# Ledger of designs, part 294: peptides against a protein of PDB entry 7RZF

Target 1, 358 residues: chain A of PDB entry 7RZF
Amino acid sequence: PFQEEHLKQLYKIVPIKDIRNLYVTFPIPDLQKYYKSNPGHYLGHLIGHEGPGSLLSELKSKGWVNTLVGGQKEGARGFMFFIINVDLTEEGLLHVEDIILHMFQYIQKLRAEGPQEWVFQECKDLNAVAFRFKDKERPRGYTSKIAGILHYYPLEEVLTAEYLLEEFRPDLIEMVLDKLRPENVRVAIVSKSFEGKTDRTEEWYGTQYKQEAIPDEVIKKWQNADLNGKFKLPTKNEFIPTNFEILPLEKEATPYPALIKDTAMSKLWFKQDDKFFLPKACLNFEFFSPFAYVDPLHCNMAYLYLELLKDSLNEYAYAAELAGLSYDLQNTIYGMYLSVKGYNDKQPILLKKIIEKM
Target 2, 358 residues: chain A of PDB entry 7RZF as posed
Amino acid sequence: PFQEEHLKQLYKIVPIKDIRNLYVTFPIPDLQKYYKSNPGHYLGHLIGHEGPGSLLSELKSKGWVNTLVGGQKEGARGFMFFIINVDLTEEGLLHVEDIILHMFQYIQKLRAEGPQEWVFQELKDLNAVAFRFKDKERPRGYTSKIAGILHYYPLEEVLTAEYLLEEFRPDLIEMVLDKLRPENVRVAIVSKSFEGKTDRTEEWYGTQYKQEAIPDEVIKKWQNADLNGKFKLPTKNEFIPTNFEILPLEKEATPYPALIKDTAMSKLWFKQDDKFFLPKANLNFEFFSPFAYVDPLHSNMAYLYLELLKDSLNEYAYAAELAGLSYDLQNTIYGMYLSVKGYNDKQPILLKKIIEKM

## One batch from the design tools (peptide; made by RFdiffusion4, then SolubleMPNN)

Design b2_p27_1_s4 (from b2_p27_1, 12 letters changed)
Fold by OpenDDE base, seed 3:
Structure b2_p27_1_s4 (fold): chain B 358 residues (1-358), chain A 27 residues (1-27)
Amino acid sequence: as target 1 above (358 residues)
Amino acid sequence: TEEERREKLSKLVLTKDNIIIEEEVLE
């Protein structure tokens, strides 16, 4: 366990690459025995959420952060870490204190709302999907990972332990949230801007760093983090597949796409999967407009339209991605291309959302 | 993937005394 001298510390680290990263870390108890409830995953799902009202959405709106990841990580014997990692913009590097304030405001929002069983159920369902369709990992990585997991899980559960959520434990979620406090924080900032401003060298890689105590006034500022009205819990993910039925191969299944609909306004080609037998589909749409590329003005309007359409769909992008759905929108010389890929069950919902924004 | 993001996060361990930034984050 970290002693008080190891808490409330700021590390300024010089990278070899031109990267700007912030790591906000909290020592937490060893949660390995609670793998069936995985309270750290629940919190990581919410803190790392990218949807509207998320921590990332607010930090992106300020131009401070590009990406955010939240979750538990293994520590030394008898403890773990909860880590919030962000990719910083140049501006974000100047606002690290305020970024961390927003993290504590979001954590305070999670405390105020309390543990949500529906969020746990979504995590459970997402993990079940991920497990069911997990590609066969490379044997070497898989065997090494299993060997590590065998120390913690029964042999029968080793394959499933990372994915099978079975128990909603609000008490454990609250217990972890109680560790996500400014008094327990360790902050690392990674930036080349600290070159020549360091006083220590790391023993393993020779990484140059400076260690500083976080001022008590800054800790107090984070302790007094108010509820920020911009932060909201995510809405339910409507894209999570529930039907995994694989339709039988049709007797007339062609090895190539067959034209199944031909009208004055549309042609439809279909090919059934004859190889993979997955509950997945690829929907590809090409839209033709004689006006799309007539002149530079129309080209620019078609480009702007697509960018606005993409922006209007950002609210669904993350939820779709989590559910194993993706979409792509591209300008073509003839108009627009749309693709929707992933699990077939909820593709109609995503497609409807796209069409409603068009 | 969330696993690839977890693997990238796996490379930074703030140990007690040392900040081990694994090579792929440093290089």
Scores: peptide ipSAE 0.011, ipTM 0.544, DockQ to the pose 0.406; fails the geometry check
Fold by OpenDDE base, seed 4:
Structure b2_p27_1_s4 (fold): chain B 358 residues (1-358), chain A 27 residues (1-27)
Amino acid sequence: as target 1 above (358 residues)
Amino acid sequence: TEEERREKLSKLVLTKDNIIIEEEVLE
């Protein structure tokens, strides 16, 4: 376990590349035996969420952070780490203390709301999707990974253990949340701005760094993190596929898109997948408007319309992405292009949401 | 690679005296 001397530490690390990263790490108990509940994944899903009211949404709105990842990481025997990693902007590098304050405010929100079974179910469903359609890794990497995992899991469960969520354990979620406290924090800031300001060299890679104690006043500031009313739990993800049925190839299936509807206002082409046999579809819509590019005013109006439409759809973008759905909206010389891609099951829901915003 | 660097940085953050993290699995 980390001794007190290893907690409340700040590491200023010089990167080789021009990157700015913040790592906020918490030692947690070894949860390997609880892989079927994976409370760290539950917390990582929420802390790493990108939707409205998320930690990332707030930090992006301030211009401090570009990306955020939260999750557990295997440590040495007998402990793990929970890590919140963010990509810092130049401005964010100046506001690390306030970024971490917001992290603790979000964690406090998670404590206040308590564990949510519906969120666990979404994690379960997402992991089931990810597992079912996991691309085969390269054999060498796969064998090495399996060999490592065999130390922790029964042989029969090794292939599924990373993705298998079976048990909702609110007690374990709360237990991990209780470890995500300022008194247990280890902070690493990665920036070239620390070049020439370091006093230590890491033994393994020769990375230059400086270690400092986090001031008690800063720890207290984080300990007194209030409930920030901007933070909210995500809404239920409506886009998670549950039906993975692959329809049989029709006997009359054409190798090219066939015109299946031809009207004065619309043409529809359809091609069945004859190659991949995946429960996925690509819906492509081209909208033609004679007014879209008549003059610069109409062109600008069409552009503005699409930007407003995209902005209005941002609330669904991350949830769709998590569910293996994507959409694209583009202005064309003739009007607008819309594509919806991914698992076919919930594409109608996403398409409906798009149309409702049009 | 950026991945190797993230791995290296993660090892640095996670390293204690006498703790070698051989395989870092990000969950």
Scores: peptide ipSAE 0.010, ipTM 0.526, DockQ to the pose 0.110
Fold by OpenDDE base, seed 2:
Structure b2_p27_1_s4 (fold): chain B 358 residues (1-358), chain A 27 residues (1-27)
Amino acid sequence: as target 1 above (358 residues)
Amino acid sequence: TEEERREKLSKLVLTKDNIIIEEEVLE
């Protein structure tokens, strides 16, 4: 366990590559025994969320952060770490204290809202999808992985233990969330801007770093993190597939797309999957407008329309991606192209959301 | 042409192989 002298520390690290990263790390208990509830995954899902009202959304809006990852990591025997990692902009490197303040404001929001069973259910459903479609590992890698996992899980559960969430444990979520406090923080900033300002060298890799205590005034500022009204829990993900039925091949299935609808205003081609046998589909729409490229003005208007449409759909992009759905919108010489790809079950919902914004 | 559209659609169906590859890059 970390003693008090190991907490409230700031590490300034010189990278080999030109990268700017912030690691906000909290020592947590060993959660391995709680794999059926996985409270660290629940918190990682929320803290790492990219939707409206998320931590990342606010930090991006300020131009301080590009990407954010939150989750648990294995430590030494008897403890783990919860880590919030962000990719910093040049401006973000100047605002590290305020970035961490926003992290604690988001954590405070999670405390105020309390554990949500519906969020646990979404994590469970997402993990079930990931398990169902996990590629068969190569036998050698699989055997080595199983041998490692057998030290932690019963033999009967080895195949499912990494993915199968069974127990909603709000008490364990609160327990982990209680460890995410300023008094327990270890901060690492990775930047070339610390070159020539370090006083230590790491023994194994020769990494140059400086260690310093975080000032008590800064710790107190983070301890007094209020509720920021910009932070909100995510909305329910409507795109998570639940039906994975594969329809049988029709007797008249063609190896190429068949024209199944022909009208003055629309043509529809269909090809059944005869190769992959996955509960996935690709919907492709080509819209033709005689005005799309008639002149530069109409071309620019069509471009602007698509940019506005894409912007209006950003609220769904992350939720769709998590659910294994994607969409693409492109200008074409003849008009517009729309593609919707991924699990077929919720594609109609995503398509409806797109149409409602058109 | 309708044939070019069929060929584009056939190529797009072949890009289903890319949906599997993009999932491999996220591990």
Scores: peptide ipSAE 0.000, ipTM 0.338, DockQ to the pose 0.023
Fold by OpenDDE base, seed 1:
Structure b2_p27_1_s4 (fold): chain B 358 residues (1-358), chain A 27 residues (1-27)
Amino acid sequence: as target 1 above (358 residues)
Amino acid sequence: TEEERREKLSKLVLTKDNIIIEEEVLE
């Protein structure tokens, strides 16, 4: 177990690659027995959220962070880690203390709001989708994974235990949140900027690092993290598929796209899937404008329009991605191209959101 | 043993790109 002397530590690490990463690590109890509730996944979902009012949204708005991942990892026997990992910008590397302050402000927001059953239900639904459509891993990898899981789960649950959430346990969520405190933190900063400033070498890989105690004043700043009004819980993800019905192949199904609508204003081609048999669709739209490529001014206006449209849709991008939906918007010499891909059930909702912003 | 290697690796915070931070897991 980690002793008090191993907590509140800062590690400055020299990478081989030119990377800038921050790891904020918290020792937590072994949660393996609570796999049916998976409180670490619930917290990882919220802390790692990329939508409006998220931790990442605020850190990106400041230009400090590119990506954020939150979640539990296995530790040694009898404990785990909760890790918040961010990819740092050059500017973010100078603001690590403030980045961590924002992490604690977000965690404090989660404490203030308390555990949300609807968020658990979304995690459950997302995991059910991931389970249902899990690509068959290579047999060797799958067998090795099952063998590993058999140590932790009943045989009957081995296939489902990683994905199926069954029990909402607010008490366990609060228990993990109680471990996400400054007094329980281990911080690692990975940057080439620490080259020549290290005093230790890691035994296993020869990684150069420096270990320092985090000053008590910094710990106190993080302990006094207030509620930042910019942080909000995510809204409900309206894009999560619930209908996975696969329509039967029509007798008249063509091997190529068939023209099913031909009008003065639109042509529509359709091809039913005859290969994959997934509840997925690809919607592709090409918009033609006689003005799109008339002159450099119109080209620039069309470009600017699409950039503004993309920016206006950014609020939906992450929620769509989590739900297995994607969209793409491109300028063409004739106008614009739109694609919507993924599970078919909620594609009309995403398409409607796009059209409402156009 | 693969278990000892996993225990030793579990003492290492696997960072992205194979940077391993030795976490002194005191037993």
Scores: peptide ipSAE 0.010, ipTM 0.505, DockQ to the pose 0.062

Design b2_p27_2_s1 (from b2_p27_2, 15 letters changed)
Fold by OpenDDE base, seed 1:
Structure b2_p27_2_s1 (fold): chain B 358 residues (1-358), chain A 27 residues (1-27)
Amino acid sequence: as target 1 above (358 residues)
Amino acid sequence: MDPEEILSKRFNEDSQYYLDLALRLKP
């Protein structure tokens, strides 16, 4: 277990590769027995969210962070870690204190809003989707994983325990949130900028690092993190599939796309899946415009239009991705290409959102 | 995505090493 002397520490680590990472870590109780509620996953989902009003959205808007991950990790016996990891920009490396302040502001927002059962339900539904369509792991790896899981879960639950959320436990969510405090923080910064500024060497790989106590004034700044009005809980993910029905193969199903509609303004080809038998679809749209590539001006306008369209769709991109949907937009010499892929159930919703922005 | 896979896909092997290091380091 970490004692007080192990907390409020800053580690400056020199990487071999040119990487810039920030790890904000918190010792938390062992949550393994609470796998049915998985409060760490709930918090990781929110803290690691990439939608509007998220921590990442704010940090990206400032040019400080490229990516963010939040979640729990196993520790030694009797404890775990909650970790917030970010990929830092060069500018972000200069603003680590402010980045961490924003983390605590977001955590404070989570405390103020309290545990949300609908968010838990969303996590449950996402995990159920992930479980249902989990690819078969390599037999050796799978067997070893199952053997490890058997130590923690009943035999009847071993296959599902990692994915199935069953119990909404707001008390456990609050308990973990109470550990996500500045007085319980351990910070590591990984950057080549610390080369020649370290005084310690790690014993296993010779990694150079410096350890420093975080100043009490900095801890106090983080403790006084107020509510930042830019932070909001995510909206409900409308793209989570609920219908996984696989339609029977039609008797007249062709191995190639068949032209099912031919009009002066549109052609439609359809091919039923005869190979994968998944509740997934791929929608491809080619839009033709005689003006798309007439001259450099029109080409640039078409490019700008597509960039603006992509930007306007960013609010849905992450929610769609979480739900196993993706879209792609490309300029073509004839106009524009749109692709929508993933679970078929909510593709019409995503497609509608795209069309409404066009 | 498996929560571990979400963590693992975003942590390249290098990032995972430095995370493990950060968790192991003591004063």
Scores: peptide ipSAE 0.399, ipTM 0.787, DockQ to the pose 0.484
Fold by OpenDDE base, seed 4:
Structure b2_p27_2_s1 (fold): chain B 358 residues (1-358), chain A 27 residues (1-27)
Amino acid sequence: as target 1 above (358 residues)
Amino acid sequence: MDPEEILSKRFNEDSQYYLDLALRLKP
C-alpha cells in the first residue's frame, strides 16, 4: 500500500514519442470482491463521459484536453488505482493545475448529486450489450487472459464477471469517491518538454523522470474545489438497445438491394442481412436539392447548414456511440447524405432526433 | 466494458507503458 510519503507526488516523465499525457491517480482499496457492483466502472463512466456538462466537454472548451479516460486499474496485491487520464494539448500542458482543479470540481459534483441508480442501470445495460456482441478474441490471447482472471473470479463467472453488473451499491460508490481527494493524489505528466530537466532514470527501460512533491498550496487549492455550475450529470441515454431480435431471412430475400418503394419524390431500396445475422441496420439517405450546387453562394449555404446541423447534434453523438449507434452527415454535389448505423432497435430514435434538428 | 479494455482502446501501447510506470514510481 502507498504510505503518506508516496502521496501528493508529481512525476514529470520524458517520453520517447512526442506525446502529452496527464495521469491523475488515486490509490483505492481492492475492489475485486465487488466486481458485481463495480463502483470504479460507475465512476469511470461518469468521469469519462463526453456529453454536455461533462469534465471532458469543459476541458475541451478551454482547448486544454483532447481526450479523457476514467476508470480503475489493478495495482499490486491489496490495492487498486482510480485513474483519470487525459491527452494534453500544448496549452493544456501549461494549465495542469487548473485541469486537475476541474477534475476535483467534477468529483465534488458527483459527491453532491450522490449515487444514481439509473446511471448504474445504464452501465449494466451497456455492458450487457458489449458482452453479448463481443467479437471472438484470438484463442491464444483469450486463454492467457482467462488464466489470469481465474485468480479473481469463480470459474463459472470468469467469462461474464468483466461485463455483468448485478448489484447497485451506492455505499461502495461513495467509498471510492471518498478516496478521490487531493491528499491522496499521485500525478504524472508525460511530455518531451521535460527533456534535460530530469534527475532520475527508471531502472528497467531507462525512462528519464523527475519527482516533486506537490506544494501544499496547490493541494489546498484542489481541496477547496467548489461546485462548478458548468458540470452536470449526463441525461439518460435513449439509444441503448433493448430488443435484439433477429428477423428470419425472407424466402425471397435478394442478394442485392431491392426497390421496395418508388414514388415521384422518393425511392427506397432494402436488403436483408443474409451473412452476419446481427440485430443491426444501416440506413442511408441521399437528399437531392436542385439548389445545393447551383452557385458558390448556395454551395456555401449548404456547407454552413450541415456544419450547424452537426453542431446541433453533438449533444447526442457520445450517447449514440456508447449505445453502438453512429451517424454520418455529408454534403454531396446533389444535396446531402445521411447515414445511421448500428443496433436497429433505437435507430428510429436517433433518426427522429436528426430530423428534428434539420 | 472492462475499464482496462476502455483504457486499452483509447490509449496506445505507449500510453499504457507510461501509466504503468507512473503507478510503479516511488519516492
Scores: peptide ipSAE 0.401, ipTM 0.791, DockQ to the pose 0.450
Fold by OpenDDE base, seed 3:
Structure b2_p27_2_s1 (fold): chain B 358 residues (1-358), chain A 27 residues (1-27)
Amino acid sequence: as target 1 above (358 residues)
Amino acid sequence: MDPEEILSKRFNEDSQYYLDLALRLKP
């Protein structure tokens, strides 16, 4: 277990590859026995959220961070870590203290709002979808994983324990959130910029690093993190599928796409799934415009239009991805291509959002 | 995606190594 002397530490690590990572870590109690409520997953879902008003959205807007991951990780026996990991930009490397301040501001927002049962329900539903449609893992890897987790779960629950949330435990969420404080922080920064500025070497691989105590003034700055009005809880994910009905194969189902609609302005081709029998669809749209490539100006305008359209859809991209939906937009020499893929139930919602932005 | 796979795939192998290092480092 980490003692007080192990907290409020900063590690500057020299990587072999040109990477810039920040790890903000918090020792937390062992939560293994609370797998049915998984409070660390709840917090990881919110802290790692990529939607509007999220921590990542704000840090990206400042040009400091490319990606963010939040969640729990196993530690040594009897404790875990909660980890916030970010991929830093070159500019972000200069603003690590302010990045961490924003993390504590977001955590303070979570404290102010308190545990939300609807967020837990979304996590539950997302995990249920992920479990139901889990790809067949390689048997050897899967058996080794199961053997490892058999120590923690009843045999009957081993297959489901990682996915099936059953109990909303706001008390446990608050308990973990109370551990996410500046006084309990361990920070690691990974950057080549620390080359030649280290004083220690790791024993196993010879990784060079420096350890420093985080100044009390910096800890106090983080302790006094106010509510940043830019941070908001995510909105409800409208893309989470609820209907998984597989339609029976039509008697006239062809092995190839059939033309099912032909009009002056549109042609529709359809092929039913005759192989996988999944509640998924692939919608592909080709839009034809005589103006798309008529001259360099129109070509550039069509490109700019698509970039603006993509940008305007970013608010839905993450929520769709979480729900197992994806979209793709591409310029073509004839106009534009749109693809929507994933669970069929909420594809009409995503498609409507795309069309409303077009 | 498996929640564990989401965590594991977003960490490239290098990022996992440095995370594990960061968690192991003692004063």
Scores: peptide ipSAE 0.397, ipTM 0.777, DockQ to the pose 0.491
Fold by OpenDDE base, seed 2:
Structure b2_p27_2_s1 (fold): chain B 358 residues (1-358), chain A 27 residues (1-27)
Amino acid sequence: as target 1 above (358 residues)
Amino acid sequence: MDPEEILSKRFNEDSQYYLDLALRLKP
């Protein structure tokens, strides 16, 4: 277990490659026995969320962070780490203390809102989807992975234990949140900017680093993290599929798209899947406008329109991605192209959201 | 997804090395 002397530490690490990473880590109890509730996954889902009102959204808006990941990782025997990892911009490297303050503000928001059963249900549903449609792993890697997992899970559950959530345990979520405190933090910053400013060398690989105690004033600043009104829990993910029914192949199914609707304003082609038999669809729309490419001004306006449309849809992009949906928007010489792909069940919802922004 | 798989997919092998280092470093 980490003693008090191991906490409130800052490590400045010199990388070989030009990378800028911040690791904010917390020692937590071993949660392996709680795999059915997986409180670390619940917290990782929220802390690592990319939607509006998320930690990442705020840090991106400031230009400090490109990517963020939150979750639990195995530690040494008998404990784990909860980790918040960010890819830092050059500007973000100058604002690490403020980035971590925002992390604690978000964590404080999670404490204030308390555990949400609906969020757990979304995690459960997402994991069920991921399990159901998991690609076949390579046999050698899979066998090795399963052998490792057998140390942690019953044999009958070993294939499902990583994915299937069964129990909502708000008590365990709160328990983990209680460990995510400034007094328990270990911070590592990875940047070439520390070259020539280190005083230690790691024994195994010769990695240069500096260790510093985090000043008590900084710890107190983080302990006094207020509720930042910009942070909000995510909205419910409307795109999570629940129906996976595969429609039977029609007797008259052709190997090529058939024209099923022909009107003055629209043509519709349809091809049923006769190969994969997945509950997935690809919707492709070509919109024609006589004005799209008439002159350079209209062309630029069409481009700007599409960029604004894409930007306005960013609020749905992450939720759609999590749910196994994607969309693409492109300018064409005739107008615009839209593609919606993934699980067919919630495609109409995503399509409606896109059309409402158009 | 396994949180470790999420972490592993989002971070390249180099990032995993430095994470592992950060977790191992002691005063």
Scores: peptide ipSAE 0.387, ipTM 0.782, DockQ to the pose 0.449

